# Peptides against a protein of PDB entry 3T7K, part 67

Target 1, 248 residues: chain A of PDB entry 3T7K
Amino acid sequence: KAEKILARFNELPNYDLKAVCTGCFHDGFNEVDIEILNQLGIKIFDNIKETDKLNCIFAPKILRTEKFLKSLSFEPLKFALKPEFIIDLLKQIHSKKDKLSQININLFDYEINGINESIISKTKLPTKVFERANIRCINLVNDIPGGVDTIGSVLKAHGIEKINVLRSKKCTFEDIIPNDVSKQENGGIFKYVLIVTKASQVKKFTKLINDRDKNETILIVEWNWCVESIFHLNVDFTSKKNVLYQKK

## One batch from the design tools (peptide; aimed at target 1 C21 G23 R64)

Design b2_p29_2_s1 (made by RFdiffusion4, then SolubleMPNN; from b2_p29_2, 12 letters changed)
Fold by OpenDDE base, seed 4:
Structure b2_p29_2_s1 (fold): chain B 248 residues (1-248), chain A 29 residues (1-29)
Amino acid sequence: as target 1 above (248 residues)
Amino acid sequence: SIEERIKKIKEEIKKELEEIEKKEEELEK
């Protein structure tokens, strides 16, 4: 059926997209449309798997969803596209009124606002954003909105190797893990990195660390600090935004 | 029709986006 529909076109583009969707197409596509998209070099996946070599995200705008945040860790992310790309393609292909011999949809017309070439180019780097920032091991409070699994998965996708979940009410100093990174010349290394949700946690953890490991470097941030770092694919240690406590 | 399908898809996207945005706003509070 897809072949019959596409037969009216003299040449089919090959978009070479392996994509996931977020904030759009939650119900997926029918079999015919999937086949059509496949013939155009567009493969949509339900979930992110490294083995699939995903290179594209469909979303209406920049989102804080797990899929969107993880898409910025693709190697590389080639395209971040609005769902209108697929919509317009399907519209053109299924339209009997349009006596078009060619599909005239250009990928570049459907870029998500705010995901520019600067961001895309950073996804071609050999390292991940937190790896570049010398953040390998982090402590995450268990009461974080969104859940430790989701947040942890995103952080791991972006180069954090170890996520230690802290039971905020019961944790002791011994439960806090150090950020085990080798001293690199060009970056601030924090021995303790923590993602927390409230001021009381800042007070608790700073006290625990300072009492037991005096004069060590500490970075305590909100989840938004991580999100912004991901969106920019860069950690700005000069910014105080979303930083709750910093000791250099 | 394809037009009807597209309309539905757009409506679904709008709804899904609104739900996501609401959730994100709640998480930022």
Scores: peptide ipSAE 0.425, ipTM 0.892, DockQ to the pose 0.872
OpenDDE base, seeds 1, 2, 3, 5: peptide ipSAE 0.421, 0.423, 0.419, 0.422; ipTM 0.891, 0.891, 0.890, 0.891

Design b2_p29_2_s2 (made by RFdiffusion4, then SolubleMPNN; from b2_p29_2, 15 letters changed)
Fold by OpenDDE base, seed 4:
Structure b2_p29_2_s2 (fold): chain B 248 residues (1-248), chain A 29 residues (1-29)
Amino acid sequence: as target 1 above (248 residues)
Amino acid sequence: SMEERVKKIKEEIEKELKKIEEEEKKLES
């Protein structure tokens, strides 16, 4: 059926997309549409797997979903596209009224607002955002909204190697892990990096660390600090936004 | 019709987006 539908076109584009969707197409596609998309070089996957070499995300806008955040770790992310790309494409293909001999849909017309070439270019870098920021080992409180597994998975995708989950009420200093990275000449390294959810945790962890490991560098942030860093594919250490405590 | 399908897809997207935004707001609070 897909072949018959596409036979009216003289030449078919090859978009070369390996994509996941978030905030759109929850119900998926029918078999014919999947086949059509496949013939156009568009493969849509249900989940993110490194082996699939994903290069595209479909979303209506910038979202804080696991899939969206992880898509910014693709190597590279070639396209971040609005779902209207697929909608318009399928509409054009299924249209019997349009005497179109060719598919006239340009990928660049469907870019997600806020994901510009600057962001895309950074996904071509050999390093991940937190790796560039000299953050490889972090402490994460267990009561974080969204769950430690989801949050941890996103952070790992962006270069965090080790995630230590802290039981906020029961943890001691010995439970806190250092950010074990070699000092680079051009960047400050925080020995302790923590993601917390409330002020009481800031007070607790700062006290524990300062009492036992005096004069060490500490960075305590909210999850939003990580999200903003991911969205920009850059860590801005000059910003106080979403930083709860820092000691240089 | 294709038009009806497109409409349904758009409605679905709006519903999903609303759900995600509500969940995200809860996560930010």
Scores: peptide ipSAE 0.344, ipTM 0.862, DockQ to the pose 0.861
OpenDDE base, seeds 1, 2, 3, 5: peptide ipSAE 0.340, 0.342, 0.338, 0.341; ipTM 0.861, 0.861, 0.859, 0.860

Design b2_p29_2_s3 (made by RFdiffusion4, then SolubleMPNN; from b2_p29_2, 9 letters changed)
Fold by OpenDDE base, seed 2:
Structure b2_p29_2_s3 (fold): chain B 248 residues (1-248), chain A 29 residues (1-29)
Amino acid sequence: as target 1 above (248 residues)
Amino acid sequence: SIEERIKEIKEEIEKLLKEIEEKEKELEE
């Protein structure tokens, strides 16, 4: 059926998209539309797997979903597109107007607002955002909204190698792991990096660390600090936004 | 019809966006 529908076109574009969707197309696509999209070089996956070499995200806008955040770790992310791309494409294809010899949908017209070429270009870098920031090992409180698995998965996708989950009420200094990165000559390395949710946790962890390791560097941030870093694919250590405690 | 399907998809997107916004607010609390 898809072949018959597409037969009216002399040339079919090959978009070469391997995509996931977030904030759109919850019910998926019908079988015919999936086949149509496949013939146009658009393959949509349900979940992110590294083996699939995903290069595209469909979303109505910038979102804080796991899929969206992880899409910025694609190697590279080629396109971040609005769902209207697919909608308009399918609309044009299913149109019975005999006069369409070609599909005239340009994917560049459907870019998600705020995902510019500067962001896309950074996804071509050989390193991940937190790797570039010399953050390899972090401490994450167990009561973080969204869950440690989801948050941890996003962080790992962006270059964090080790995630230590802290039980905020029961943890001691010995439970806190250092950010074990070799002192690179030119970059401020924080020995302790923590993602917390509450001011009480800031007080607790700062006390624990300062009492036992008084002269060490500490970075305590909110999850939003990580999100902003991901959205920009850059860690700005000059910004105090979403930083709860910093000791250099 | 295709138009009906497009309408349904748009409505679903709007619903999902609203749900996401609500969840994002909950995560900020």
Scores: peptide ipSAE 0.023, ipTM 0.455, DockQ to the pose 0.886
OpenDDE base, seeds 1, 3, 4, 5: peptide ipSAE 0.021, 0.021, 0.022, 0.022; ipTM 0.450, 0.446, 0.460, 0.450

Design b2_p29_2_s4 (made by RFdiffusion4, then SolubleMPNN; from b2_p29_2, 15 letters changed)
Fold by OpenDDE base, seed 3:
Structure b2_p29_2_s4 (fold): chain B 248 residues (1-248), chain A 29 residues (1-29)
Amino acid sequence: as target 1 above (248 residues)
Amino acid sequence: SIEERVKKIKKETEELLKKIEKEEEERLK
């Protein structure tokens, strides 16, 4: 059936998209539309796997979903597109009125607002955003909204190697892990990096660290600090936004 | 029709977005 529908076109584009969807197409596609998309070089996957070499995300806007955040770690992310690309494409293909010999849909007309060429270019870098920021090991409180597994998975996708989960009420200084990284010439290295949810946790962890490891560097941030860093694929250490405590 | 399907998808997407936004707001409280 897909072949019959596409037979009216003299030439078919090859978009070469391996994509996941977030915030759109939750009901999926029918079999005919999937086959049509496949013939146009568009493959939609349900989940993110490294082996699939994903290069595209479909979303209506910038979202804080696991899929969207992880898509910015693709190697590279080639396209971040609005769902209207698929909608308009399928509409054109199924249209009986248009005596079109060719499909006329340009990918560049459907870019997600806020994902610019600068962001796309950064996904071509050999390093991840937190790797570039000299953040290898972090401490994460166990009561973080979204769960430690989801948050940890996103952070690992962006270059954090070790996630240490802290039991906020029961943890001691010995439970806090240092961020073990080599000194780079131009970057401040924080010995202790923590993601927390409450002011009480800031007070607790700062006290524990300062009492036992005096004069060491500490960075305590909210999850939003990580999200903003991911959205920009850059860590701005000059910004105090979403930073709860900093000792240089 | 394809137009009806498109309208349905758009509506569903909007509803999903509202749900996601609500969930995000609840997580930030």
Scores: peptide ipSAE 0.024, ipTM 0.479, DockQ to the pose 0.737
OpenDDE base, seeds 1, 2, 4, 5: peptide ipSAE 0.021, 0.022, 0.022, 0.019; ipTM 0.436, 0.531, 0.478, 0.435; seed 2 fails the geometry check

Design b2_p29_3 (made by RFdiffusion4)
Pose (drawn by RFdiffusion4):
Structure b2_p29_3 (pose): chain A 234 residues (1-94, 102-181, 189-248), chain P 29 residues (1-29)
Amino acid sequence: KAEKILARFNELPNYDLKAVCTGCFHDGFNEVDIEILNQLGIKIFDNIKETDKLNCIFAPKILRTEKFLKSLSFEPLKFALKPEFIIDLLKQIHQININLFDYEINGINESIISKTKLPTKVFERANIRCINLVNDIPGGVDTIGSVLKAHGIEKINVLRSKKCTFEDIIPNDVIFKYVLIVTKASQVKKFTKLINDRDKNETILIVEWNWCVESIFHLNVDFTSKKNVLYQKK
Amino acid sequence: DEIHEEKVEEVMEEFPDGHLQTEEEVLEY
């Protein structure tokens, strides 16, 4: 059936996209539209799996979704495209000349896309390997944890903030000895006291979740930035 | 690069509370 629709074309382009959508196409399209996309070398997965080697993201804009943040750890991310690409493409299909250049997500330029080819992850480059994360983090630890691990963090230690003792805190073994992601000023006081009491001469970095988000959007951890840094001892 | 920084700054200003967007909150298409 989709072949009939496509039989009217002399030649079909191979867009070679393995993509997820975020902020768009939350189910699929109709079955015909889907079979057409595959015939054009466009495959859209429901969720991100490391072994599908996704290279594309469809999104109306830069978004803070788990999918958009993880797409910045594709190996490599080749295309970040507005949904209008698929829309214009299916409109024309229903010769094919829709191109991959008229549909960039504004704010995601080549300099950033190109960093996804780097042989390291953003937090791996920053020597942030093992972190502690408060259990009350907005978005929940499983999701935030998945995003941070997708960006080079190997160990996520979750702290019940009200209950945790110094012994629960894991060092950042790879440089900051202790790295914590927190929500409340109430947590900064408790953790600096605990660590200062028990490991006075060591280094500490305490940041908000937004510090990690900004680092991912830039694919760079800027240690000279005070933005979203709640406490540091270096 | 200036546009990138500006767009990222807008996203950061929009969510100072550290909110992680859900697919339902940002769904447009």

Design b2_p29_3_s1 (made by RFdiffusion4, then SolubleMPNN; from b2_p29_3, 16 letters changed)
Fold by OpenDDE base, seed 4:
Structure b2_p29_3_s1 (fold): chain B 248 residues (1-248), chain A 29 residues (1-29)
Amino acid sequence: as target 1 above (248 residues)
Amino acid sequence: DKETDKVIQEELDANPDGKLETDEEVLEY
């Protein structure tokens, strides 16, 4: 029983973690270790649900998994930790040798490289990254790797309200939705935002839009543009990286 | 932060096609 194992410690930390794992712990934990972790205020969930108020991600590094990308939308993400935190913690707890009076594991020693306090602090903002960028409605091609449902779910977690799936070969201008955002004075608002996979799609959509809605603003990007924006929790409209077409 | 930017850029460059990764594909532990 976890209680018997933990009874050797005079004081137990409360880490207050509600976490998911990605790229680690695929086999999960045994019942004893789960109970131990729970006694330490660490609860691991299989999937992301908003109701669980998740605040932590375990991953070996920055990943482009659904879980990792969505973790950056947590409110807030308190910690992004390497799996070694759990490994070292459980090792210390199961160690029979020393009458350890206390568990000496510091969360800050296990931060994922590239997820610093600047990124963590942005998760405390009242808005999501794409919301801050005035991107509310997007068009997504149906042949996107990873699938429209998963990609769409990630985008929605980050403030996209409406995802319109375009059938790349069959779509017309009428199938393309505008980004319905009220004109804010200080931000480049694109009327049409599209995520595409191929240069042929850029040509097609650019033509369709320009032929029917001349002089409107258009942003056509690759998925990596979204990923970069998520990783930074900021949209850089000055960057041309992963931008296939831009009309201001 | 320059270090953060570097790490992020390295991860972006590792998958130029922008494929979403699965948990199984990235499993290290």
Scores: peptide ipSAE 0.521, ipTM 0.937, DockQ to the pose 0.913
OpenDDE base, seeds 1, 2, 3, 5: peptide ipSAE 0.519, 0.520, 0.516, 0.518; ipTM 0.937, 0.938, 0.937, 0.937

Design b2_p29_3_s2 (made by RFdiffusion4, then SolubleMPNN; from b2_p29_3, 14 letters changed)
Fold by OpenDDE base, seed 2:
Structure b2_p29_3_s2 (fold): chain B 248 residues (1-248), chain A 29 residues (1-29)
Amino acid sequence: as target 1 above (248 residues)
Amino acid sequence: DEETKKEIEKELEENKDGKLQTDEEVQEY
């Protein structure tokens, strides 16, 4: 059925997209439209799997969904596109009025606002954002909204190797793991990195660490610090935004 | 890039609670 619809075009583009969707197309696509998209080199997947070698995200805007955040870890992310790309494409293809010999939809006209070549270029780097920031091992409180598994999965996608889940009410100093990064000469590596949800946790963890391991470097942040770092694909250690405690 | 900064700041300002959003919560299309 898709072949008959596409037969009116003399040449079909190959967009070479392997994509996931977030904030759009919840109901999916009908079988004909999926087949059409496939013929145009557009493959849409339900979930992110590393094996699929995803290179595209469809979203209406910058979002803090698991899919969107993880899309910035694609190797590379080639395109971040608005859903209107697919909508306009399918509309043009289904249009009986247009004696169009060619599909005239340009991917570059549908970029998500704020996801430009500067962001895309960083996804081509051989390292991940937290890897570049010398954050390898973190402590994550167990009461984090969204759950430790989802949050942990996002963080791992961005170069955090080890996530230690802290039971905020019961944890002791011995439960806190150091960020085991070899002291590189030129950068203040934080020995302890923690993601917390409450000011009471800041007080608890700072006390535990300072009482047992004096003069060590500590970074305690909110989830939004991670989100911002992911969106920029850069950690700004000069910013105090979403930093709850810092000891250099 | 100033556009990138603006759009990121907008998202952060709209989501100050710092919660991870689900796909269902952000459906617009």
Scores: peptide ipSAE 0.654, ipTM 0.961, DockQ to the pose 0.886
OpenDDE base, seeds 1, 3, 4, 5: peptide ipSAE 0.652, 0.651, 0.654, 0.651; ipTM 0.961, 0.960, 0.961, 0.960

Design b2_p29_3_s3 (made by RFdiffusion4, then SolubleMPNN; from b2_p29_3, 12 letters changed)
Fold by OpenDDE base, seed 4:
Structure b2_p29_3_s3 (fold): chain B 248 residues (1-248), chain A 29 residues (1-29)
Amino acid sequence: as target 1 above (248 residues)
Amino acid sequence: DEEHDKAIQEVLNENPDGKLETDEEVLEY
């Protein structure tokens, strides 16, 4: 069926998109539209897998979903597009009235606001955002909204190698892992990095660490610190926003 | 980039608690 629909066009674009969707197309696409999109070089996946070499995200705007946050870790993210791209594309293709010999839809007209070439260029870097920030091992409290698995998966996509889950009520100093990275000359390495949800946790962990390892560097942040770092594809250690405790 | 920063801040301000959003929660299309 798709071939018959597309036969009216003399030339078909190849968009070369391997995409996931977030905040749009929850019900998916019908079989014909999937086939049409496939013929145009657009493959939409339900889930993010590294093996699929995803290069595109469809979303109405910047979102703090797992998929959107992970899309910024694609290698590279080629396009972040509004769902209107697919809508307009399928509309043109299904249009019986338009004697269009060609599909005239430009990907660049459908960019998500705030995802520009500066952000796209950073996804071409050989390193991930937290890797560049010398954050490889973190401690994550078990009561984090969204769950440790999902949050952990996002963080891993962005270069965190080890996520230690802390049982906030029961943890001891021995449960806290160091951020084991080799000292680079030009960047402050925090020995202990923690993502917490409450001020009481800050007090607890600072006490535990300072009582046992008094002279070490500590960074305690909220989840929003990670989100902001991901959205910028850069960690700003000069910002105190979403930083609950910092000891250099 | 001012446009980028603005867009990010808008999104961050929409959810002051900083909770991870689900696909269902943000569904617009």
Scores: peptide ipSAE 0.474, ipTM 0.932, DockQ to the pose 0.874
OpenDDE base, seeds 1, 2, 3, 5: peptide ipSAE 0.470, 0.473, 0.474, 0.473; ipTM 0.932, 0.932, 0.932, 0.932

Design b2_p29_3_s4 (made by RFdiffusion4, then SolubleMPNN; from b2_p29_3, 13 letters changed)
Fold by OpenDDE base, seed 4:
Structure b2_p29_3_s4 (fold): chain B 248 residues (1-248), chain A 29 residues (1-29)
Amino acid sequence: as target 1 above (248 residues)
Amino acid sequence: DEEAEKEIQEELEKNPDGKLETDEEVLEY
């Protein structure tokens, strides 16, 4: 059926997209439309797998979903597109009225607002955002909204190697892991990096660390600090936004 | 890019508690 529908076009584009969707197309696509998209070089996957070499995200806007946040870790993210791209494409293809000899849809007309070329270019870097920031080992409180597994998976996608989950009510100093990174001369390296949810946790962890390791550097942030860093594909250590405690 | 930064800040401000969103919660299409 798809072949018969596409046979009216003299030339078919190859978009070379391997994509996931977030905030759109929850019900998926029918078999004919999937086959049409496949013939146009558009493959849509249900889940992110490294083996699929995903290069595209479909979303209506910037979102803080697992899929969207992880898409910014693609190597590279080639396109971040609005769902209207697929909608308009399929509409043109199914149109009986438009004797279009060619599909005239440009990917660049459907970019997600806020995901510009500067952000896309950073996904071509050989390093991940937290790796560039010298954040490789973090402590994560167990009561984080979204759960430690999902949050941890996002953080790992962005270059955090080790996630230590802290039982906030029961943890001791010995449960806190250091951010074991080689001292680079020009990079602010925090020995202890923690993602927390509450001011009481800040007080607890700062006390535990300062009582046992008084002279060490500490960064305690909210999840939004990580989200902002991911959206920018850059860590701004000068910003106080979503930073709960910082000791240099 | 000022427009890009605006979109980022708008998304950050929508969820001050920093809760991760699900695909179902953000469904628009």
Scores: peptide ipSAE 0.475, ipTM 0.929, DockQ to the pose 0.915
OpenDDE base, seeds 1, 2, 3, 5: peptide ipSAE 0.473, 0.473, 0.469, 0.473; ipTM 0.928, 0.928, 0.927, 0.928

Design b2_p29_4 (made by RFdiffusion4)
Pose (drawn by RFdiffusion4):
Structure b2_p29_4 (pose): chain A 234 residues (1-94, 102-181, 189-248), chain P 29 residues (1-29)
Amino acid sequence: KAEKILARFNELPNYDLKAVCTGCFHDGFNEVDIEILNQLGIKIFDNIKETDKLNCIFAPKILRTEKFLKSLSFEPLKFALKPEFIIDLLKQIHQININLFDYEINGINESIISKTKLPTKVFERANIRCINLVNDIPGGVDTIGSVLKAHGIEKINVLRSKKCTFEDIIPNDVIFKYVLIVTKASQVKKFTKLINDRDKNETILIVEWNWCVESIFHLNVDFTSKKNVLYQKK
Amino acid sequence: AQEEQYEEDEEEVKELEEEVEEKYEETMS
């Protein structure tokens, strides 16, 4: 059936996209539209799996979704495209000349896309390997944890902020000895006291979640930035 | 404040999905 629709074309381009959508196409399209996209070398997965080697993201803009943040750890991310690409493409299909250049997500330029080819992840490059995360983090620890691991963090230690003792805190073994992501000033006081009491001479970095988000959007951890840094001892 | 920001982000995603779906349907009609 989709072949009949496509039989009217002399030649079909191979867009070679393995993509997830975020902020768009939350189910699929109709079955015909889907089979057409595959015939054009466009495959859209429901969720991100490391072994599908996704290279594309469809999104109306830069978004803070788990999918958009994780797309910045594709190996490599080749295309970040507005949904209008698929829309214009299916409109024409129903010769094919829709191109991959007229549909960039504004704010995601080549300099950022290209960093996804780097042989390291953003937090791996920053020597942030093992972190502590408060259990009350917005988005929940499983999701935030998945995003941070997708960006080079190996160990996520979750702290029940009200209950945790110093012994629960894991060092950042790879440089900051202790790295914590927190929500409340109430937590900054408790953790700096605990660590300063028990490991006075060591280094500490305490940041908000937004510090990690900015670092991912830039694919760089800027240690000279005070933005979203709640406490540091270096 | 962080929870409010998170909820706003979730609402924005739902609104974008609705807008993209409406545009797709209008284009295909």

Design b2_p29_4_s1 (made by RFdiffusion4, then SolubleMPNN; from b2_p29_4, 13 letters changed)
Fold by OpenDDE base, seed 4:
Structure b2_p29_4_s1 (fold): chain B 248 residues (1-248), chain A 29 residues (1-29)
Amino acid sequence: as target 1 above (248 residues)
Amino acid sequence: SLEEEYKKEEEELEKLIKEVEEKYKEAMS
């Protein structure tokens, strides 16, 4: 069926997309459309796997979903596209109008707002965003909305090697892990990095750390700090936004 | 609160998903 539909075109583009979808197409595509997309070099995957060498995300806008956040860790992310790309493409293909010689849908017309070339270019870097920021080991409170598994998975995709989950009510100083990174000339290294959800946790952890290791650097942030860092593929240590406590 | 923000985000996401699905269905009709 797909071949018959596509036979009316003299030339078919090869978009070379290996993509996941978020915030769109949760019901998937019909069999014919999947075949059409495949013939056009568009492969849609249900889940993110490194082995698939994904290079594209479909989303209506910048989202805080696991898939969207992880897509910014693709190597590289070539395209972040609105779902209208697929919709318009399929509309054109299914149109019974006279012999269209060519498909005239351009990928660049469907870029997600806010994901610009600067962001895309950073996905070509050999390092991940948190790796560049010298954050490899973090502490994460167990009561974080979205769950530690999802949050942890995103963080790992972006270069955090070790995620220590803290039981907020029961944890002691010994439960807090240091961010064990070698001193690099560029950028401050925080010995303790924590993602927390509330002010009481800030008070608790700052006290625990300062009482036992008073001279060490501490960074306590909200999840939004991580999200913003991912969205920009850059950690801005000068910003106080979403930073709850900082000791240099 | 973070919980409220999360809830709001989820609601927005659900809305977006629905909107795109409707567009897709309309396009294929």
Scores: peptide ipSAE 0.452, ipTM 0.895, DockQ to the pose 0.878
OpenDDE base, seeds 1, 2, 3, 5: peptide ipSAE 0.450, 0.449, 0.447, 0.450; ipTM 0.893, 0.893, 0.892, 0.894

Design b2_p29_4_s2 (made by RFdiffusion4, then SolubleMPNN; from b2_p29_4, 15 letters changed)
Fold by OpenDDE base, seed 4:
Structure b2_p29_4_s2 (fold): chain B 248 residues (1-248), chain A 29 residues (1-29)
Amino acid sequence: as target 1 above (248 residues)
Amino acid sequence: SLEEEYKKEQEELKKLIKEVEEKYKKAME
């Protein structure tokens, strides 16, 4: 069926997209459309797997979903596209009225706002954003909205190797793990990095750490700090935004 | 609160998903 539909075109583009979708197409595509997309070099995956070498994300805008955040860890992310790309493409292909000899859909016309070449270029870097920031091990409170598994998965995708989940009500100093990174000359290394959800946790953890490990560097941030870092593919340690406590 | 923000985000996401689905459906009609 797809072949018959596509037979009217003299030449088919090869978009070479291996993509996931977020905020769109949750019900997927019908079999014919999937076949059409495949013939055009567009393969849609249900989940993110490293082995699939994903290079594209479809989303209506910048989202804070697991898939979107992880897409910025693709190696590289080639395209971040609006779902209208697929919609317009399929619409054109299924159109019986248009004696179109060629498909006239350009990927560059469907870029997600805010994901520019600067961001895309950073996905070509050999390191991940938190790796570059010398954040290897973090502490994450267990009461974080979205769940520790989802958040942890995102953080790992972006270079955090170890995520220690803290039971905020029961944790002691011994439960807090240090950020075990080698001293690099050019980057501020925080010994303790924590993602928390409320001010009471800041007070608790700062006290625990300062009482037991005096004069150590501490970074306590909100999840939004991580999100912003991911969206920019850069950690800005000069920014106080979403930083709850910092001791250098 | 973070929880409220999260809920709001989820609601927005649901809305966006629906909007795209409607567009897709309309385009295939």
Scores: peptide ipSAE 0.482, ipTM 0.910, DockQ to the pose 0.887
OpenDDE base, seeds 1, 2, 3, 5: peptide ipSAE 0.481, 0.480, 0.476, 0.478; ipTM 0.910, 0.910, 0.908, 0.909

